# Ledger of designs, part 196: peptides against a protein of PDB entry 3KDP

Target 1, 230 residues: chain A of PDB entry 3KDP
Amino acid sequence: PFLIFIIANIPLPLGTVTILCIDLGTDMVPAISLAYEQAESDIMKRQPRNPKTDKLVNEQLISMAYGQIGMIQALGGFFTYFVILAENGFLPIHLLGLRVNWDDRWINDVEDSYGQQWTYEQRKIVEFTCHTPFFVTIVVVQWADLVICKTRRNSVFQQGMKNKILIFGLFEETALAAFLSYCPGMGVALRMYPLKPTWWFCAFPYSLLIFVYDEVRKLIIRRRPGGWVE

## One batch from the design tools (peptide; made by RFdiffusion4, then SolubleMPNN)

Design b2_p26_6_s1 (from b2_p26_6, 21 letters changed)
Fold by OpenDDE base, seed 2:
Structure b2_p26_6_s1 (fold): chain B 230 residues (1-230), chain A 26 residues (1-26)
Amino acid sequence: as target 1 above (230 residues)
Amino acid sequence: SLEERKKEFLERLEKLREELERQALE
């Protein structure tokens, strides 16, 4: 996901501190919740596989699936980033290669897509305005991710929401997002400006996409046991 | 793991950013 930032040389979509908050705060509870997940009903029904070959293949396939979900998550964040910048006059094409001038404190006449000049301070305000929505988008997408990671093969509708730790994790992530987004001083401390409630909804299409993707994936696995999608 | 690689990558990016910020403050 951050490869796009490096390759495109765009303004930073997410602050480093915010990234740390995601890595150290947001992902911990979900990981714990998965560790305490009840045994999937189909695991007990599986015939013993060759433990050496099948375990390795399964681990690789799971890693790929999580990589794909992570990619969709990143796309959601970048979508929100580009929407905010576009609303402030910076179209995605114009952002390509703009980072050098964007981060230069001595350039106070960076032009947007409409010819408006932006001071360094104004640019940084817009950048920091993007940090919070990006983070919130990640959290909202993680709602779907956490739910789908509950099972490997069974539908969420079949397994149900029985893991209390998972539910707690969802609330914890949401509370953290709300805290970082609306607590006074976060703009100064974490460079995360308050977010309008409307931006919470910007991530919902991507959450839905992940949900649909996983349900389709699981459906394929159920229909084609032993396939590469597993 | 992919997560470990991601974490390592993010840590490198953070270090790079901190270094850039430090240079920008000088």
Scores: peptide ipSAE 0.000, ipTM 0.237, DockQ to the pose 0.035
Fold by OpenDDE base, seed 3:
Structure b2_p26_6_s1 (fold): chain B 230 residues (1-230), chain A 26 residues (1-26)
Amino acid sequence: as target 1 above (230 residues)
Amino acid sequence: SLEERKKEFLERLEKLREELERQALE
């Protein structure tokens, strides 16, 4: 998500703290999952596998899976971002290259797509209004990841521990989303303005998309074991 | 005052944002 912001020079769609939370949440869950999988493999006294090759394969598989899911999450977040800005008079095409003027405190007459002038403070309010829905969208999409992870792995023991960690991670993200969305003062402290309840539902189509994507992927894997989609 | 603290906090956040943007461009 952040790369698109930089490349397109659009107003910041996601707050710094939120970016850090997503990065930490997204990176830590796979890392912990790998650590437990390795520990469980050691407990089960499986035949010695080449640790370097197995770790590399697992890291590549995880990186690919999370990379694909992460792209869908980013698309969902940006969709929400563009909808909010469009509702406030800024069409997506108008946002391209607008960052320089948008972030300039001395420019108080930035025009929207309809010719309305926006002060710096007004622009920042709209920007901050996008941060919370973007984050919530990512969290809701991650719920679909929980379902995917629960159904993908065959080992009951591995599933149990990994599911607990994943559930805990998603619970923390959801609790954080609720805290940032509704706790007084978060708009000032973290640039997270209160979220309308309707925006929680905006992410559901993307969660469904991820679910469908995973089912299609599973179907392909079942039909072609060892294929490129694994 | 609360407004001054708010302003200082927002300025720090903006600096952090700018630093992250700079790092992302590298």
Scores: peptide ipSAE 0.011, ipTM 0.282, DockQ to the pose 0.024
Fold by OpenDDE base, seed 5:
Order: C-alpha cells, then sequence, then structure tokens
Structure b2_p26_6_s1 (fold): chain B 230 residues (1-230), chain A 26 residues (1-26)
C-alpha cells in the first residue's frame, strides 16, 4: 500500500499504524495456527512426517500468505479506498498525482471530480475515513486466508473447522477491527474514523476470491502432484 | 494498562508516520 501511495502519488490509503496492527495482531495468528496444525498432526499419530517435506510445505504456505494472498488483500483494500473516495466526489482517475496538493495544508481549494473545493481539513477527514475501511477490508479478506491456512492439501470442506486457534484468530481479528473502528478516540489517536456497518461486507467478494483460489490450487495439487502450482 | 501502553505506542508511531510523510513531500 505504501509503495502504491508513492508510485501513484495518491492520498495515503492506510496508515503505518494500521499496517502494524495487521502484522502484529492478525498475521501472527495464521503462523500460530500452522504451528498448531503440525503439533495436532503429531498428536494424532499420523505417519511419521519427513522433516524436509514439512519444511518445504511450510515455506510454500508462507510464500502464499505473504505473496499472492497479500496482493489480493491489497486489491481489496484499494477497492474499498476508491469506492469511499468516489462516494465523496473523488474518482480514481482524479486521485492520480493528487497527493502533493492533497497533503499541502496551505492549499484549501483542491477540487474533486465534480468541481467542489476541499479544504485541507476536509481532505484529511475523508482520507482518514478511508483508513478504517481499508483495515477492515484486510481483516475480512484475512478471514478467508485463515481458513485456507487450516489445511495444507485438503479442501477446507474436508478438514473442517477443528483448529481452535484458527477460530480464536477469527474472533480476535474481528474484535480488533471492531475496536479500532468504533472505539471513541480512534479517529484522533489512530486516524481511523468510525465505519458504516455496510463496509464490512465490501471485502466479501475478495474473501471469496481467495477461498476459490486456494480451493482451485489445492485441487490442482491433488490432481497433479509435483506441478508448478505447488 | 497494556491497552493504554499500546495506545500510546500507536500514537507515537502515527506521529512518526506523519513526520516521515512530511519529509517525503519536501
Amino acid sequence: as target 1 above (230 residues)
Amino acid sequence: SLEERKKEFLERLEKLREELERQALE
């Protein structure tokens, strides 16, 4: 997100603090879940796992979590960002290159796509209005990520929701999102303004996309072991 | 409390962010 902010020269979609909250608060849970899944598998007296194979599988899972899934999460966040700004009069094309004027406190006549002039304060309000939905979008998309991380090769439907740590993670990240979104003072302290409940659903298509992506990937792996998709 | 310390930490990080952003625009 920060790189896109610099490259596209658009208003900042997500603050550094919120990114850290994601990394420390939500992204740790999948890692713990994966570690627990290994431990649970060992407890269930499954056939002795090859340590080399387990390491490779873990590396692949990590690569997916931080790579491809991360890209989908970012896309979901940016989608929400652009929708909110569009609702406030700033179409995506108009945002390109707008950062310099947007962040300049001495410019109080930045025009939106419809010719309305925005003061610095007004611009920052709408920017901060985007931070919370962006964060929530990532959390909602990460629900799917957590679910897909529960299984290495099998479909989520086959494995079920037995991992208590995964379930805990889902509640934890949701609670964190709710706290950051609706707790008084978060707008000032964290630049996260309150979110309309409808925005929680804005990310669902992307969550579904991740889920479908992973199911398809796992299906391919099962049908063609050793393929490039592994 | 841990929550209060977290809040303070986050506020400091946000201030740092704002400073870095200002520097990037200069």
Scores: peptide ipSAE 0.006, ipTM 0.282, DockQ to the pose 0.038
Fold by OpenDDE base, seed 4:
Structure b2_p26_6_s1 (fold): chain B 230 residues (1-230), chain A 26 residues (1-26)
Amino acid sequence: as target 1 above (230 residues)
Amino acid sequence: SLEERKKEFLERLEKLREELERQALE
């Protein structure tokens, strides 16, 4: 997300505090839960591999987790970001290159896509309005991500959800998201302004996309063992 | 107070953020 911010030179969609909440608050418990996840049935049935090939498998898994799923997660967040800014008068095309003027506190007449002028304070309000829904979107997308990452080849429907700690982690991060979104003072303290409840649903298409993507990927792996997709 | 310390801490974090963003854009 931050790389896209730099490349596109758009207003910052996600604050540093929000990033810390993701790293420490949302990802920690799920990551621990995965350590206690039962071994995948297809992994258990496989013959022992050479240590050299195990490195390749790990690299493929890392590539999958950070390269593919992470990108979908980021896209979900940015989708929500662009929707909110568009609703406030800033179309995506107009946001490109706007960062310099956006963050300049001495410029109080930044124009939106419709010619309305925005003060620095107004711009920061709408920016902080984007932080919370971006975070919430990430949490909702992580629901799908955490469910699929427990398996490499098997469908979620085949493997099931046996790790109660993972389930607890999902509820915990959701509760944290709700707390950060609706607790008084979060706008000032964490630069996370309250959300309309409807924004929770904006991420659902992306969660579904992750599920579909992963199931298709796993289907391909099952049909073509040893492929590059694995 | 704890709240004042929290506020000061958050302000410092925001300043740090701004500096990091500036450096990233250079």
Scores: peptide ipSAE 0.006, ipTM 0.273, DockQ to the pose 0.027

Design b2_p26_6_s2 (from b2_p26_6, 22 letters changed)
Fold by OpenDDE base, seed 5:
Structure b2_p26_6_s2 (fold): chain B 230 residues (1-230), chain A 26 residues (1-26)
Amino acid sequence: as target 1 above (230 residues)
Amino acid sequence: DLEKRQEEFLERLRRLLEEMAAAAAA
């Protein structure tokens, strides 16, 4: 997210506070849940054919998978960001290069895509309006991430949702998202303005995409043991 | 008083986080 902010010179899509809420609040319990998740029985029972090479390959594959999932998460967040800004009159194309004028508090006549002028205060309200939905989008996408990370080879449908810590993590991150989105004063304190409930659903396609992606990946691994996808 | 203290705390936290972000971006 931050790289796109720099490269595209768009208004800041995700604030520092939101990043910390993700890192400290949302990711901690899931990480613990994964640490306590028993290794998939099929992984533990397989004697490594070559302990040195197979371990390195697995680490690379895990890294690649998480990297790809992270990219999908970012895309989901940016999609939500662009939709909100578009609803407020700023089309994605118009946002390119706008950051300099957007962040200048002395410029109070920044025009949107429809010729409406926006004061600095109004622009910052719109910017901060994007922070909460971006965060919520990440949380919703993380639902899928947590579910898919529970298994390496088996489908979620095969292993089920038996990990109580994982389930607790899902509730915790959702509760945190709801708290930050709807608690009075969060707009002033954390620049997290209240979110319309409809924005929770904006992330669902991306959550589904991640889920489908991982299920397909796992299916390929099961069908081609020892292939490049392992 | 509690709301004001909460706002002050959150503002301090925000400043700290902004400083950390600035340090990480440098």
Scores: peptide ipSAE 0.013, ipTM 0.310, DockQ to the pose 0.034; fails the geometry check
Fold by OpenDDE base, seed 3:
Structure b2_p26_6_s2 (fold): chain B 230 residues (1-230), chain A 26 residues (1-26)
Amino acid sequence: as target 1 above (230 residues)
Amino acid sequence: DLEKRQEEFLERLRRLLEEMAAAAAA
């Protein structure tokens, strides 16, 4: 998200503090839960034949998988961002290069795609309105990520959700998202304004897409053991 | 100052999450 903000010179889609909340609050507990779950998975039963080579391959595969999931999360967040801004009169094409004027406190006549003028305060409200839905979108997509990362080969339906730490992690990230979205003062403290409940559902298609993608991947691995997908 | 308060808040949140994770592991 931050890279696209810099490259496209668009208004900031996600606040720095919110990014830190994702990194510390949303990724840390899932990572711990996955570390415990890996102890139950067949990955631990295979002694690495060559610890150096197998570790490098696994680290690269994990890094690529997390990188791909991270890109899908970012796409989901940006979709929500563009929808909200479009609903407020700023079409995606109009946002390109707008950052300089958007962030200037002395410019109070920034025009939207329909010729309406926006004050600095008004456009910052719209910007901050995007932060919460973007964050929530990432959290909802991470639900799917946590569930799919539980096992390398088995489907979620075969392995089940027996890990209490994983379930707790899902609850925690959801509770954190709800707290940051609806707690009074978060608009001032974290620049996250309250979210309409309907926006939680905007992330579900992306979560479902990740889930389906991983189930298909796992199905291919089960049908073709030792393939390039493994 | 706001950044410092935000960092302190995030640190408190991290500690709370660690405590919750520890409680769930127990």
Scores: peptide ipSAE 0.014, ipTM 0.262, DockQ to the pose 0.035
Fold by OpenDDE base, seed 1:
Structure b2_p26_6_s2 (fold): chain B 230 residues (1-230), chain A 26 residues (1-26)
Amino acid sequence: as target 1 above (230 residues)
Amino acid sequence: DLEKRQEEFLERLRRLLEEMAAAAAA
């Protein structure tokens, strides 16, 4: 998200505070949960053909898979960002290169895509309004990510929700997202303005996409054990 | 105050969008 902010010179889609909240608040407990997750019985039963090469290949493939999931998460966040800004009069094409004028406190007549002038304060309100739903989008997508990360090969439906720590992590992420979205003063303190409950649903298509992607990946792995997808 | 300003701003934006939509439909 921050790289796209720099490259495209768009208004900041995800603030530093939201990044910190993701890193410290939403990612830590799930990471711990995954660390306590027992290895799949299928992974433990299958000895690597070559422990040195197969371990490296598996680590690379896992890293690539998580990188792809992370990219889908970012795309979901950006989608939510662009939807919110579009609903506020800023079409995606108009946001390109707008950052310089957007961040200038002395410019109070930045025009949107419809010719409406925006004060600096109004622009910052809408920018910070984007931070919360971006964060929430990441959290909702992470629900799917965490659930799918329980297993490398088995479907989520086959393994079930046995890890209580993961359930706690999902609850914590959701509670944190709700707290940051609806607690009074978060807009002032964290630059995370209140989010309409409807915006929680903007992330669900991407959460579903990640879920389907991973289930398809796992299905391929199950059907072709020892393939390059592992 | 900032939250109230945000709500007021969002309501104004919503009204503006509704007016624009009505104007486009007309």
Scores: peptide ipSAE 0.000, ipTM 0.245, DockQ to the pose 0.019
Fold by OpenDDE base, seed 2:
Structure b2_p26_6_s2 (fold): chain B 230 residues (1-230), chain A 26 residues (1-26)
Amino acid sequence: as target 1 above (230 residues)
Amino acid sequence: DLEKRQEEFLERLRRLLEEMAAAAAA
């Protein structure tokens, strides 16, 4: 998100403090919950045929899977960001290169895509309005990510939700998201303004997409063991 | 005063992240 902000010179989609909350808060408990997940019976029972090649393949696969899921998460956040800005008159194409004027406190006549002029204060309100939904979108997409990362090969429906720590992690992450979104003072302290309940649902299509993607991936792995998708 | 200090802090963090991004791109 931050790299895209710099490269595309768009208004900041996710505040630095919010990024820190993701890195230090929302990702830690889920990661710990996954560490306590019972190893998939198939992973532990299958001795690597070739320890060197099979380890490298497994590490590459994990890296690719996490990289792909991370990209889908980022796309979900950016989708929510662009929807909010478009609703406020800023179309995605108009945001390209707008950062310099957007962040300038002395420019109070930045035009939107429809010719409406925005003061610095108004622009910052819209920017900070995007921070909370972007964060919540990541959290909601992470629900699916945590569920799919529970197993490498087996479907979620086959193994079930037996890990109480994972369930607790999902609730804790959701509670943190709700706290950051609705607690008084978060707009001033973290630049996270209160979120309309409707914005929670904007992430659900992406959560579903990740879920479907992983189930399809797992299905392919089950049908073609040792394929390039594994 | 608190809001101004927060903005200054965020600006410093942005600069740090920009420097890190530039270093990673180099």
Scores: peptide ipSAE 0.008, ipTM 0.276, DockQ to the pose 0.020

Design b2_p26_6_s3 (from b2_p26_6, 21 letters changed)
Fold by OpenDDE base, seed 3:
Parts: structure tokens; C-alpha cells; sequence
Structure b2_p26_6_s3 (fold): chain B 230 residues (1-230), chain A 26 residues (1-26)
């Protein structure tokens, strides 16, 4: 999200505090849950292979999987961001290069795609209105990611949701998202305005796409063990 | 110079997106 903000010079789609909340609040518990689940699965199945080479390959596969998942999460967040700005009169094409004028508090006549003039305060309200649904979109997509990462080769339906730590992580992420979205004062403290419940559903198609993608990937791995997809 | 190149790239990207949008709406 931050890279596209810098490259495209668009209004800030996600605040620095919300990024920190994602990195520290939503990613830590899932990472711990996955570490425990990997330790349990490795104890049950691994004959002593060469621990250095297998660890490096596994770390590369995990890093690539997290990188791909992170890109899909970012795309989902940006989709939500562009939809909200378009609903407020700013088409995606108009946002390119707009950041300089958008962030200038002395310019109170920034025009939208329809010729409506926006004051600095009005622009910042719209910007901060995008932060919450962007964050929520990431959290909803992370639900799918956590469920997917639980199983390397088996379908989620085969292993079930037995990991209590994973379930706790999902509830923690959801509770954090709800707290940041609806708690009074978060608009001032974190620049996150309250979200309409309908925006939670905007992320579901992306979660479904990730789930389908991973199930297809797992099906390919099961049919061709040792292929390039591993 | 980097900012000028970036500005030029963004302008070209805008033109491309405008063309694609017009083609998608026709």
C-alpha cells in the first residue's frame, strides 16, 4: 500500500498507525499459530532430513507464499479505496499525481472528477474514511490466508479447525478491526472513521479468490508431488 | 530529474487508462 502511494502520488490509502496495527496486532498471533502448527506437523512426519537445506527451501516457499498473499491483500485494499473515492467523486485516473495538492492545507478548491471543489478538511475526511475499510479488507482477506496456511498439502476440510491458537487469532483480528472501526475517538486518535457494515462484505470476493487459488494450488501439488509449485 | 520522469510516467499512465476506459465503455 505504501509503495503504491509513493509511486502513484495518490492520497494516502492507509495510515501509518493502521499499518502498525496490522503488522503488530494482526500478523503476530497468526505467525505464532503457524509456528506452533508447523512444529506439531514436523514432529509427526519428518524423518531427520538435512535440517539446513530443508529449512532454507521451506523459508523460501513460505516467503513467496506470504509475498503473493500480501499482494492480493493489497489489491483488495486498493480496490476498496478506489471504490470509496469514486463514490465521493474522485475517479481512479483523477487520483494519479493528486497527492501534492491533496495534502496542501492552503488549497481549498481541489476539483473532483465532476468539477466539485473540495476543501482541505473535506478531502481529509474522505481520506480517513478510506483507512478503515482498507484495514477491514486486509483483515477479512487475512482470515482466508490463515485458514489456507494451516494446511500445506491437505485441504482445509481434511485437517479441520483444531488449532485453538489459529481460531483465537481470527477472533483477535476481528475484534481489533471492530474496535478500530466503531470505538468512539478512533477517528481523532487513529484517523479511522466508522465503517458501514456493508463494506465488510466488499472483501469477501477477494477472500474467496484466495481460497480458490490455494485449493487449486494444493490440488496441483497433490496430483504432481515434487512439481515447481511447491 | 527523477520527479520530472515520475510526472511524465504518471501522465502517460493517465492517458493509457483513459483510452482503456473509453474502449471499455464503447
Amino acid sequence: as target 1 above (230 residues)
Amino acid sequence: ELEERKKKFLEELKKLLERLTKEALS
Scores: peptide ipSAE 0.020, ipTM 0.456, DockQ to the pose 0.011
Fold by OpenDDE base, seed 2:
Structure b2_p26_6_s3 (fold): chain B 230 residues (1-230), chain A 26 residues (1-26)
Amino acid sequence: as target 1 above (230 residues)
Amino acid sequence: ELEERKKKFLEELKKLLERLTKEALS
């Protein structure tokens, strides 16, 4: 998220403190839960052909999987960010290069995509309005990501929800999201304004799409082992 | 100089995206 902010010169989609809350708060328990996840039956039943190479490959696959999860989460957050800004008159294309004028407190006539002028205060309200939904979107996407990451080849319906630590992690991150979204003073402390309840559901279609996509991917892998989709 | 080059690149990218969007909506 921060790299896209710097490269595209868009208004800040997620506050630095909020990013830290994601990295230190929401990701820790889920990561631990995945560490205690029961290995896939296929992985446990297959003796490593070469313990040295297979361990290295597995570590690389895990690293790549975490990178992919992070990208999916970021995409979900940015989707919500662009939707909110578009609803407030700022189309995604218009946001490119806008940061310099957006962050300048002396410019009070920044135009949106429809010619409406925005004061610095109004712009910052909209920016901070994006922070909470972006964060909540990441949490909602994490629900799906955690479920799909339990297995690489097996369906979630086959593996089930046996990991109590995972379930606890889902509740913990949801509770944290609710706390950060609705606790008085978070708007000042974390630049996270209270979230409209409807925005909790904004990420649900995205999470569902990821879930369906992953199940289809896993189905293809099961039907065509060794294919390029793996 | 680097910031100016970056700005120019972003402006060109914006123009490209605007053109593509117009073409997609037509």
Scores: peptide ipSAE 0.019, ipTM 0.453, DockQ to the pose 0.011
Fold by OpenDDE base, seed 5:
Structure b2_p26_6_s3 (fold): chain B 230 residues (1-230), chain A 26 residues (1-26)
Amino acid sequence: as target 1 above (230 residues)
Amino acid sequence: ELEERKKKFLEELKKLLERLTKEALS
């Protein structure tokens, strides 16, 4: 998100505080839950593996977790960002290169896609209004990510929700997202303005996409062991 | 100079996207 902000010169889609909340607040418990789930799955269910093969599998898991899923999360966040800005009069194409004028506090007549002029304060309110739903979108997409990462080969429907730490992580990140989104004073303290409950559903298509993608991937792995999809 | 080149690139990209959008909506 930050790279796109710099490259495309768009208004900042994700605030620094929001990034910190993701890194320290929402990702920690899920990461621990995944570590325990992997340890349980690898130690309890499998015979001693070849260390060379295990290292390769770990590299593949890291590649999936940080690469493909991260891209889908980013796409979901940006989708929410663009929808909110479009609803406030800023079409996606109009945002390209707008950051320079957007961030200039001395320019109080920035025009939207419909010719409406926006003061600096108004623009910043809209920008900060995007930070919370971007964060919430990441959390909602992480629900799917956490569930799919629980298993390497088995379907989510076969493995089930047995990891209590994972379940706790899902509730914790959801509670944190709700707290940051709706607690009074978060707009002033963290620049995270309240969002409409409907924005929680904006990420659901992307969560579904992750589930479908992972189930298809796992299905291919089961049908063609040793294939390029592993 | 780099910022100017970046600005020009973004302007060209914007024009391209506008054209593609108009074509897609026509």
Scores: peptide ipSAE 0.021, ipTM 0.505, DockQ to the pose 0.011
Fold by OpenDDE base, seed 1:
Structure b2_p26_6_s3 (fold): chain B 230 residues (1-230), chain A 26 residues (1-26)
Amino acid sequence: as target 1 above (230 residues)
Amino acid sequence: ELEERKKKFLEELKKLLERLTKEALS
């Protein structure tokens, strides 16, 4: 998110405090839960043919998988960000290069995509309105990602939800998201304004699509081992 | 100088995206 902010010169989608809340609050328990996930039954039965090469390949695959999860989460967050700004008159194309004028407190006539002028205070309200939904979107996407990452080849339904720590992590991150979104004073303290309940569902179609896509991918892998989809 | 180059790049990118959007909506 921060890299896209710098590269595209868009208004900041997440504040530093919200980033810290993600890193320390929402990511820790899920990461621990994945460490306690039972290895896929087919992986555990395979003795490493070459401990050195197989370990390196596995470490690279794990690293890439975690990197991909982070990218998917960021995409979900940006989707919500662009939807909110578009509803407030700022189309995604118009946001490119807007940061300089957006952050200038002396410019009180920044135009949206429809020619409406926005004061600095109004712009900051809209910006901070994006922080909470972005954060919540990350949490909702994490639900799907955590479930998907339980298995590489098997369906989620075949592997089951045996990891109690994973379930606890899902509740914990959801409770934290609710607390940060609705606790009085969070708008001033953390720049996270209260979230309308409808925004919790903004990421659901995206998470569902990822889930369906991954299940289809896994199904193809099972039917065609060693195919191009793997 | 780097900021100016970045601004020019973003302006070109914006123009490209606007053209692509117009073409997609036509």
Scores: peptide ipSAE 0.021, ipTM 0.477, DockQ to the pose 0.011

